# Ledger of designs, part 52: peptides against a protein of PDB entry 5D63

Target 1, 292 residues: chain A of PDB entry 5D63
Amino acid sequence: SLRRGIYHIENAGVPSAIDLKDGSSSDGTPIVGWQFTPDTINWHQLWLAEPIPNVADTFTLCNLFSGTYMDLYNGSSEAGTAVNGWQGTAFTTNPHQLWTIKKSSDGTSYKIQNYGSKTFVDLVNGDSSDGAKIAGWTGTWDEGNPHQKWYFNRMSVSSAEAQAAIARNPHIHGTYRGYILDGEYLVLPNATFTQIWKDSGLPGSKWREQIYDCDDFAIAMKAAVGKWGADSWKANGFAIFCGVMLGVNKAGDAAHAYNFTLTKDHADIVFFEPQNGGYLNDIGYDSYMAFY

## One batch from the design tools (peptide; aimed at target 1 D215 H256 A257)

Design b2_p22_7_s2 (made by RFdiffusion4, then SolubleMPNN; from b2_p22_7, 13 letters changed)
Fold by OpenDDE base, seed 2:
Structure b2_p22_7_s2 (fold): chain B 292 residues (1-292), chain A 22 residues (1-22)
Amino acid sequence: as target 1 above (292 residues)
Amino acid sequence: SKEDEMFELFRKEYRELLASLA
């Protein structure tokens, strides 16, 4: 079963992702196939899958950038029906915007079936060119046509998953307390995380005893990430992952405040020093508490 | 704001931590 989360949705046959053209929030904006760059944000190609309560394997798909939803035009079952971005809500009853997403016959990719029309999201002709049409098309769940098979690359973690990643890290103090502030977190590539850090002004900030020291740097970084999220994405219901930790050194005679994010596979955390922008597997402290 | 609330909580806990190390 597909989990709630943010996904980069990639065609199983060609290196093309489901893209909301120009990230436009206008109703009727075409959803198209478009090239992507692995391990980058791919701004117009991120989709929040929100599971519909009591409807098995059925979701809305909200474009993170535009805040609009994947919509089968007029809910038509005709092959070639346009799939567009359209205003909506996460828990809509509009079958034009409800998508049943289940594993394909290959057991790895998914198929995306419109709940109402029972047609499938199709990269028309398997066209790998930028702007290639994505449409509703006749199909079956067991059909092997790669035009209708999609990999769902998960780009986010739930709060529970983040908590689990923290818990298995060896640099967590026995009295650790975590404060979870949101439910779903977009996990940024380090390059993006670093860029936010740079843009925050922190690289030019001076450490000053107590008045602007480690805790100030750590909070400033989290604030910068939060602001970046708010300014960058129109969709709601998720946050950008950036944690703050307080830690005690091995000798037990010093404390530090720092940030952390998740590794690429989302299984582990990596520490981030906001005073110098460094990523470390071991920052030299065991975390006593965290906010994220 | 959310930021302010978190900051206040952070400060509180940090002070406690530092005190425990003194």
Scores: peptide ipSAE 0.021, ipTM 0.509, DockQ to the pose 0.602
OpenDDE base, seeds 1, 3, 4, 5: peptide ipSAE 0.019, 0.018, 0.020, 0.018; ipTM 0.483, 0.498, 0.500, 0.469; seed 5 fails the geometry check

Design b2_p22_7_s3 (made by RFdiffusion4, then SolubleMPNN; from b2_p22_7, 13 letters changed)
Fold by OpenDDE base, seed 3:
Structure b2_p22_7_s3 (fold): chain B 292 residues (1-292), chain A 22 residues (1-22)
Amino acid sequence: as target 1 above (292 residues)
Amino acid sequence: SKEEEMFARFRAEYHALVASLK
């Protein structure tokens, strides 16, 4: 079953992603196929899948940027019916916005079926051009048509996954205590993480004994990421991953505060030094406390 | 609540641990 999370949804046949045109929050904004750049944010192409309780394999899909929801126009079962962004709620009962998402016959891609109409999200004619029509179309679950098959590339992690990644890291102190602040986290590419760091003013901040030292840098970075998230996305129900750690060195005679994020594959953490913007696999400290 | 319990522990331990920073 598809897990709750943020997904980049890519066509199985051509290098095109499901895109809310211009990221507009207006009702009726077309959802279209659009090119994407791997390992980037792809702003208008991120979708929060929220599972509907007690309705098997059924979700709402909220565009992260606009805060609007994938909507089959008038819930029509006619082939070629427009799929648009439309205002909604995560746990709506509106069948126009309910999508059953299950594995396709190839076992890797998914098909996206409208709950009401039973038609499928279709990249019309497999058109790879920017702005290509995405529509509801007749189909079956076992059909191999790549126009209706989609890869769901997960761009977020659950708190449990983050916890597991931390637990696998060798630089964790025996007295480690971790505190989870949110449930689902968008994991940023390092380039974006770094840009937030730059924009925060931290590169120009002066280390000062006690009054603005390691803990201030680390917390300032987390605050900057939080603000960036709030300013960038209209959807709710997720956070931007940026952790804070307190660590002690091997000798036990020095402590440090620093940040951490997740690696591209979400399997490990990487440490981030907010005083210089560096990413390190070994920051020289073992964490005895983290919050994220 | 579970959340409040979590944050209560967090606040208490955070202050204690931060005080140990060098």
Scores: peptide ipSAE 0.027, ipTM 0.499, DockQ to the pose 0.196
OpenDDE base, seeds 1, 2, 4, 5: peptide ipSAE 0.010, 0.008, 0.023, 0.025; ipTM 0.440, 0.456, 0.525, 0.489; seed 5 fails the geometry check

Design b2_p22_7_s4 (made by RFdiffusion4, then SolubleMPNN; from b2_p22_7, 11 letters changed)
Fold by OpenDDE base, seed 3:
Structure b2_p22_7_s4 (fold): chain B 292 residues (1-292), chain A 22 residues (1-22)
Amino acid sequence: as target 1 above (292 residues)
Amino acid sequence: SKEDEMFARFRKEYRALLASLA
C-alpha cells in the first residue's frame, strides 16, 4: 500500500514526470508530461499523496508548489478527458479528485485510477515531449500498458523514518533525546540545502563567543529552511527536513550545536556544519538532543 | 558545564523559533 508522502511521479515507459504546467494555481491548469532532472527539486512535479480514511488505496494528490489537486475534468469516463490542477482539500469527497493508487502488474510501478470514473491516468501515446497530454483513459489494473504505469519516487520521510535513521547513526549519545515536530518531511538535495544556507547569509556571519556561536548558527539555519519552505510551497501538511542537534565530544569536555539532514536514500543522517556549510559523516560529537 | 549551558540556550532559542513559525 502506498504510504502518505511526497512523490515524484515518473512514467514507467519514458523519462517523463507528471507536471503541473507552470506550477499555476489556476483551476483547470493542465497536468502534463515533462522532463525532469534527477536529484533535483523538480518544483512543479512534486505531489503530496494523502490517504483517504476508510477508503482503501485511495488518495488525493496535492501539487506541492501550487497547492491545487489532481482533478479529472467533470469526472468524465471518456478516454482523453483532461487531468488538471484544481482547488480542493486533502480529504475531499469529490470523486473528480479521488485517486485509487495500487501496484501495477509489474509489481514496481503504480497505476492511478480515478475513484469515480474508473479510468486511469494516461500519458497519451507515451509522448515524452514536454507538455505531452495526460488524460483519463480506459484501462484495467492488470494491463501492461506503460502509458498508464507510474513510478512513485518518495521524496519525503515520515517522522518515524527520520527517527529510525537517527537511531542507526553511530554518533548518538546514550542520553539522546529527540523531539519530533512534524509528521512528514520533504528531504532536500544537498545542493538545495546548501543554497538555502548561502541565501541565509550564514556564510558571511561571524562567529562570536556566546553572542553568536554554534547554537545561533544552527538555529539560524533551521529558521532559514523554515522560511524557505513557507515561501516556496503552497501546499500544507508537511515540513522541510532540517534538524538541529546538540552534541558532546568523546572526551566530554566540549559541546557543539549543528544541523543534520538525510542522505539521498533516506536511510542515514548526514551532519551539516552551518558555520562553514560542510557535510560530514562524523562531526566529532555525539548528539544528546535533537529537534526536527 | 558547557553542555548544560548550551542545552539551556538551545531550548530557549528553539522555543522562540517554533513560536515564530507557528
Scores: peptide ipSAE 0.025, ipTM 0.597, DockQ to the pose 0.080
OpenDDE base, seeds 1, 2, 4, 5: peptide ipSAE 0.025, 0.026, 0.020, 0.025; ipTM 0.563, 0.557, 0.495, 0.597; seeds 2, 5 fail the geometry check

Design b2_p22_8 (made by RFdiffusion4)
Pose (drawn by RFdiffusion4):
Structure b2_p22_8 (pose): chain A 292 residues (1-292), chain P 22 residues (1-22)
Amino acid sequence: as target 1 above (292 residues)
Amino acid sequence: EEELMTEHLESFLEKLKEALEE
């Protein structure tokens, strides 16, 4: 089963993502194929998949930017029916916004079926051009037609997954305690994490004994990332990944506060120095506390 | 080492509390 999370959804035949046109929140805004740039935030192309209670392999798909939902127009089973963004709720009983998502016959990509119409999300004619029509279409679960096959590229981690990445890190103090604050996190590319640090004003901040020292920098960065999350996205039910750690050096005589993020493959953590914007696999300190 | 870590954690929690009250 596809796990709850945030996904960039890529057609298996051509490198087009499912894109809510112009990120518009208007009801009826077309969902189309569009090119994308890896290792960036693709602002119109992120979808929060919320599992429906007791309805196997069925979800709502909420565009992260607009807050609107993937909706099969009037629930029609006619091939070519429009797939648009539409107002809705995470746990709606409206079948126009319910999607059964299971693995295709290739075992890697998924097919997306409307719960009401039993038709599939289809990149019409396999068109790779920007703005190509995506529609509901007749189809089967097992066929190889790439027009109806989609890679769900996971862009978020659960709290259990973040905890696992931290636990595998070699720079964790024996007294380490972590404090988990949310359940599902959008993992940022370093390019975006750095842009938030720059936009926070921290690059210009001067170190001052106690009144603006390492703790202040680290907390400020976390706060800046939290503000960025709420100000940038309209969908609810997730958080942005940015941790704060306190650590101690090998000699046991100096402590430091700093931030951390995750690697692209989501398996490991990487430390971030808020005083200078650097990313480090070893910051010189073993973490004895973290909150994220 | 334990004293250092305790003092640093207390100081950190005070700053965190102040930041949340703002």

Design b2_p22_8_s1 (made by RFdiffusion4, then SolubleMPNN; from b2_p22_8, 13 letters changed)
Fold by OpenDDE base, seed 5:
Structure b2_p22_8_s1 (fold): chain B 292 residues (1-292), chain A 22 residues (1-22)
Amino acid sequence: as target 1 above (292 residues)
Amino acid sequence: MDELRAAFERRFEEKLARALAE
């Protein structure tokens, strides 16, 4: 079954993603097919899938940018019914905004069925052009039509997954204590992470003994990422991944505070030095405390 | 200096633990 998380949803037939047009929060904003750039933030194309309790394989889909939800217009079962962004809530009972998402017959892609109408999200005619119509359309779970098959590229990690990634890292002290602050984390590409670092002013900050040293840099970076998240996205129920670690060197005679994020495959962590913007697999310290 | 840092780190951890317990 599909896990709760943030997804980039890509058509199985053509290089097109599910896009909320202009990222608008207005009710009735068209959801359309649109091109995307891999390994970047596709701002209008990220969707938070929230599983509905006690309803198997059924979710709401919230657009991260607009904070609105995928909505089948009037819940109509007619082929060609518009799919739009519309105001809603994560655990709504409105069947216009409830989507059953299960694996297709190919075992890799998913189909997205409206809970009420039983029609499927369809990239009409498999049109790869920007702004192509996405609509509800008749179909079956076993049908192989790529117009109704979608890859769900996971862009986030759960707190448990993040914890597991940390646990696998060899630079964790035996006394390690982690403090998990949120439940789901959008993982940023390094380029975006670096840009936030640059925009924070940290590259121009001067190290000063105690008054502004390693812990201040690390906390400032986390604060900058948090602010960036709040300013960038209207959806709730997730955080932006940026951790702080306190570490000690192997000799036990030096301590350091630094940041960390997750690798592209979300399986490992990579250390980030906020004093110089560097990414390192080994920062020279073993972490005994982290919060993220 | 190292002693002061160690003390700070301990205090920080305690503060964090208290905050997360709420």
Scores: peptide ipSAE 0.120, ipTM 0.676, DockQ to the pose 0.222
OpenDDE base, seeds 1, 2, 3, 4: peptide ipSAE 0.030, 0.093, 0.030, 0.109; ipTM 0.594, 0.700, 0.589, 0.706

Design b2_p22_8_s2 (made by RFdiffusion4, then SolubleMPNN; from b2_p22_8, 12 letters changed)
Fold by OpenDDE base, seed 5:
Structure b2_p22_8_s2 (fold): chain B 292 residues (1-292), chain A 22 residues (1-22)
Amino acid sequence: as target 1 above (292 residues)
Amino acid sequence: MEELIAQREKKFLEKLQKALAA
């Protein structure tokens, strides 16, 4: 049971990911195999899986960058049928854009079956080269062919998962209140998060009492991440994870505003100080309020 | 401290809303 989320989809046989060529929004843009760099934003290789209500294990796959959807050309069951990006909607009834995604026989990878044609997304010949053809191909759910097996590396968290990560952190005040603004969050690598921080101008911002203090730094960082998200991705239905916290120290005589994000495994939060760009497991404050 | 927190929360929320709306 695949969850709604943003996924990097990697072939089980070779180090190749499902890539929308050039991130183009044009109808008919080829979806191809392409190399990727771990722990980075692979811009054209992120897919939002939206589950279809009342249709078991069936999703649309929206390319995060282009905002277009994975589409089996003409819905053809012919082996070798092109898989392309095409305009669509998250809850379409077009079977060309509906994909049944379930675990393969190995229990770790998934297979991606077109709802209408019953063919499977196939990295043709297991070709690891950039631009390798991805097509619909005949197959079965129990077949072990790695050309049709895909690892779904989850790149996002639900609001519930984020809430759970916060809840188990030891630096949360007993009076904590969280305000959840969105439902699904792309979690950025620290390098990307830091780059957004740098580009925001915050490293050069001057702290000024009341006028521009910790509150303003934290809000400015969240605004910068939000703008980055809006400017970078054409897909809708998700946000970029960047939280703001208000905290008090153990002595109760000092307060601070700061940011936070999630660790790589999404299991924990890490605090971010927007005044100096530092990541800390303990920022010296217990959060009584958060916005994300 | 509770009053200070409440005041800070209110002001912060207003500030955040304005920033995100811009």
Scores: peptide ipSAE 0.226, ipTM 0.816, DockQ to the pose 0.634
OpenDDE base, seeds 1, 2, 3, 4: peptide ipSAE 0.128, 0.137, 0.134, 0.134; ipTM 0.753, 0.760, 0.757, 0.757

Design b2_p22_8_s3 (made by RFdiffusion4, then SolubleMPNN; from b2_p22_8, 9 letters changed)
Fold by OpenDDE base, seed 5:
Structure b2_p22_8_s3 (fold): chain B 292 residues (1-292), chain A 22 residues (1-22)
Amino acid sequence: as target 1 above (292 residues)
Amino acid sequence: MDELIEEKEKKFLEKLKKALEE
């Protein structure tokens, strides 16, 4: 079963992703096929899948940028019916916005079926051009038509996944305590993470003993990422991953505060030094406390 | 976990919360 999370949804046949046109929050905004850049934030192409309780394999899909939901126009079962962004809620009962998402016959891609109409999200004619029509279309679960098959690339991690990644890291102190603040985290590319760091003013900040030292840098970075998240996305129900750690060196005579994020595959953490913007696999400290 | 660590954690959490609320 597809788990709750933020996904980049790519067509199985052509290099096109499901895109909310211009990221507009207006009702009726077309959802279209659009090119994407790997390993970047594709702003209008991120979707929060929220599972509906007690309804198997059924989700709402909220556009992260606009905060609107994938909506089959009038719930029509007619082939070619527009799929649009529309206002809604995560746990709506509106069948126009409920999508059954299950593995296709190939075992890798998914099909997206409207709960009410039983039609499938279709990249019309497999058109790879920007702005290509995405519509509801007749189909079956076992059909191999790539127009209706989608890869769900997970762009977020659950708190449990983050915890697991931390637990696998060799630079965790035996007395480690983690404080989990949220449930689902969008994981940023390093380039975006670095840009937030730059925009925060931290590169120009001066270290001052106790007044503005390592803990202040780490907290400032966390705050900057939080603010960036709040300012960048209209959807709710997720956070941006940026952790804070307190660590002690091997000798036990020095402590440090620093940040951390997740690697590209989300399986490991990488340490971030907010005083210089460096990414390190070993920051020289073992973490005894983390906040994320 | 000793009292020093607990106090440090508490202070850090408070500082973090304050920063995130701004």
Scores: peptide ipSAE 0.080, ipTM 0.693, DockQ to the pose 0.401
OpenDDE base, seeds 1, 2, 3, 4: peptide ipSAE 0.080, 0.080, 0.025, 0.079; ipTM 0.713, 0.714, 0.519, 0.711

Design b2_p22_8_s4 (made by RFdiffusion4, then SolubleMPNN; from b2_p22_8, 13 letters changed)
Fold by OpenDDE base, seed 5:
Structure b2_p22_8_s4 (fold): chain B 292 residues (1-292), chain A 22 residues (1-22)
Amino acid sequence: as target 1 above (292 residues)
Amino acid sequence: MDELIAEAEARFREKLERALAA
């Protein structure tokens, strides 16, 4: 079963992703196929899948950028019916915006079926060009047509997954206490994380005894990431991953405050030093406290 | 590791110790 999360949704046949045209929040904005760049944000191509309680395998799909929802126009079952962005809510009862998402016959890709019409999200003719039509189309769950098969690449982690990644890390103190602030986290590429760091002014910030030292740097980085998230995305119900840790060295004679994020595969954490912008697998401290 | 980071680490420890003692 598909988990709640943020996904980049890529066609199984051609290198095209589901894209909300221009990231517009206007009702009726076309959803189209568009090229993408691996290991980047792909701003208009991120979708928050929210599972509907008590309805098996059924979700709303909220565009992260626009805050609007994937919508089958008039809920029509006619092949070629437009799929657009439209205002909505995460737990709507509107069948135009409810999508049953299950594994295809190949066991790796998914099909996206409209709950009401029972038609499937289709990259029309498998067109790989930018702006290619995405529409509702007749189909079955067992068909092998790649026009209706989609890879759901998870771009976020749940709080539980983040907790598990931390627990696996060898640089966690026996007295560790973690405080989870949110439920789902968009995990940024290091390049984006670094850019936020640069834009925050931290590279030019002066270390000053107690008044602006390691804890201030670490908190400032988290605040910068939070602000970036608020300014960048219109969807709600998720956060941007950026943790703060307090750690003690092996000798027990030094302590430090620092940041951390997740590795690309989301299986591990990597430490980030906000005083110099460095990424480290071992920052020289074992964390006894984190919040994220 | 630059001297500023090392110094910051030491001072953070001092701050923490004071907070725990209070």
Scores: peptide ipSAE 0.019, ipTM 0.534, DockQ to the pose 0.075
OpenDDE base, seeds 1, 2, 3, 4: peptide ipSAE 0.010, 0.016, 0.000, 0.009; ipTM 0.532, 0.510, 0.375, 0.529

## One batch from the design tools (peptide; aimed at target 1 W207 D215 H256)

Design b2_p23_1 (made by RFdiffusion4)
Pose (drawn by RFdiffusion4):
Structure b2_p23_1 (pose): chain A 292 residues (1-292), chain P 23 residues (1-23)
Amino acid sequence: as target 1 above (292 residues)
Amino acid sequence: FKSVPITEAPRLEAKAMAYIASL
């Protein structure tokens, strides 16, 4: 089963993503195929998949930017029916916004079926051009047609996954305790994590004993990332990944506060120095506490 | 970057816990 999370959904035949046109929140805004840039935030192309209780393999798909939902127009089973963004809720009983998402016959890509109509999300004619129509279409679960096959590229981690990445890190103090604050996190590319640091004003902040020292920088960065999350996205039910760690050096005589993020493959953590914007695999300290 | 001596560790932790409680 596809896990709850945030996905960039890529057509298996051509490198087009499912894109809510112009990120518009208007009801009826077309969902189309569009090109994308890897290792960036693709602002109109991120979808929060919320599992429906007791309805196997069925979800709502909420555009992260707009807060609106993937909706099969009037629930029609006619091939060519429009797939648009529409107002809705995470656990709606409106079948126009319910999607059964299972693996295709290639075992890697998925097919997306409307719960009400039993038709599939289809990149019409396999068109790779920006703005190509995506519609509901007749189809089967097992066929190889790439127009109806989609890679769900996971862009978020659960708290359990973040905890696992931290536990595998070699720079964790024996007394380490972690404090988990949310359940699902959008993992940022370093380019975006850096842009938030720059926009926070921290690059210009001076170190001052106790009144603006390492803990102040680290907490400020976490707060800046939290503000960015709420100001940038309209969908609810997730948080942005940015941790704070306190650590001690090998000699046991100095302590430091700093931030951390995750690698692209989501398996490992990488340390971030908020005083200078650097990313480090070894910051010189073993973490005895973290909150994220 | 700058760091603090170990004697400031309790201060760092207290400030961090106060921040968590304010969320």

Design b2_p23_1_s1 (made by RFdiffusion4, then SolubleMPNN; from b2_p23_1, 14 letters changed)
Fold by OpenDDE base, seed 4:
Structure b2_p23_1_s1 (fold): chain B 292 residues (1-292), chain A 23 residues (1-23)
Amino acid sequence: as target 1 above (292 residues)
Amino acid sequence: MKDLPISKLPEMEKRLLEFIASL
């Protein structure tokens, strides 16, 4: 079953993703096929899937950028019915915005069925061009038509998944105290994480004893990521992953505060030094406290 | 990398906890 999370949704037949045109929040904004760049933030192509309680395999899909929801126009069962962005809520009862999402017959891709109409989200004619129509279309769960099959690439982690990744890290010990602030976290590519760091002004910041030392750098990075999240996305119900960690060096005579994020596969953490923008698998400190 | 003496660890923890509490 599909977990709550933020997904990049890619067609199984052609290199096209489900895109909210121009990221517009206007009701009726077309959802279209659009090219994407792997390992980057595809701004208009991220969708928060919120599971509906007590309705099996059924979700709302909120566009992360616009804060609007995937909506089948008039809930029509006619083939070719437009799929658009529309205002809504995560736990709506509007069947135009309820999507049953289950694995296709190939066992890797998903199909997206409108709860009311029972039609499927379809990349019309498998058109790989930017702006290609996405519509509701007749189909079946077992049909092999790639126009209606979608890969759900998870771009976020739950707090529990993040906690598990932290716990697996060899530099985290039994005395570790973790504080979890949110429930779901968008995991940024390192390039984006670095860009936020650069834009924060931290690269030009001078280390000064007590006035602006390691904890200040780490907190400033966390704040910068938080602000970036608030400024970039209109959807709610998620945070941007950026950890702050307090560690002790191997000699036991020095303490340091630094950041961390997750690896691309979300299985491990990678440490980030806010004083120089470096990523390290081993920061040289043993952590006993963190928050994210 | 620039870090702090271990004697500053309690203060660092306090500051971080205060930050968390402010959120």
Scores: peptide ipSAE 0.336, ipTM 0.874, DockQ to the pose 0.928
OpenDDE base, seeds 1, 2, 3, 5: peptide ipSAE 0.335, 0.335, 0.330, 0.336; ipTM 0.873, 0.872, 0.871, 0.873

Design b2_p23_1_s2 (made by RFdiffusion4, then SolubleMPNN; from b2_p23_1, 12 letters changed)
Fold by OpenDDE base, seed 3:
Structure b2_p23_1_s2 (fold): chain B 292 residues (1-292), chain A 23 residues (1-23)
Amino acid sequence: as target 1 above (292 residues)
Amino acid sequence: MKDLPISYLPYMEERLLAYIASL
């Protein structure tokens, strides 16, 4: 079963992703096929899948950028019916915005069926061009047509997954105390994380004992990421992953505060030094406290 | 890159806990 989370949704046949045109929040904005750049934030192509309670395999799909929802126009079962962005809510009862998402016959991709019409999200003619039509189209769950098969690439982690990644790290001390602040976290590419760091002004900040030292840098980075999230995305129900840790060096005579994020595969953490913008697998401290 | 003597750890922890509590 598909888990709640943020997904980049890519066609199984061609290198095209489900894109909300111009990221517009206007009702009726076309959802189209569009090229994407791997390992980057594809701004108009991220979708929060919210599972509907007591309705098996059924979700709303909220565009992160616009805060609008994937909507089958008039809920029509006609082949070629437009799929658009439209205002909505995560737990709507509007069948135009309810999507049953299950594995396709190939076991790796998914099909996206409108709950009401029973038609499927279709990249019309498998067109790989930017702006290609995405529409509701007749189909069956067992068909092999790649026009209706989609890879759901997870771009977020649950708090539990983050906790598991932390627990696997060899530099987390046995007395570790973690404080989880949110339930779902968008994981940023390092390039984006670094850009937020640069834009925060931290590269120009001077370390000063007590008045602006380790914890100040780490908290400032966390705040900058939080602000970036608030300013960048209109959807709710998720946070941007950025942790703060306290650690003690191996000699036991020094303490440090630093940040951390997740690796590309979301299986491990990588430490981030907010004083210099460096990423390290071993920051030189045994981490004993964190929040994220 | 600078850290602090271990004697600062209780204060750092207190500040972070206070921050968490404020959220």
Scores: peptide ipSAE 0.451, ipTM 0.920, DockQ to the pose 0.925
OpenDDE base, seeds 1, 2, 4, 5: peptide ipSAE 0.448, 0.450, 0.448, 0.448; ipTM 0.920, 0.920, 0.920, 0.920

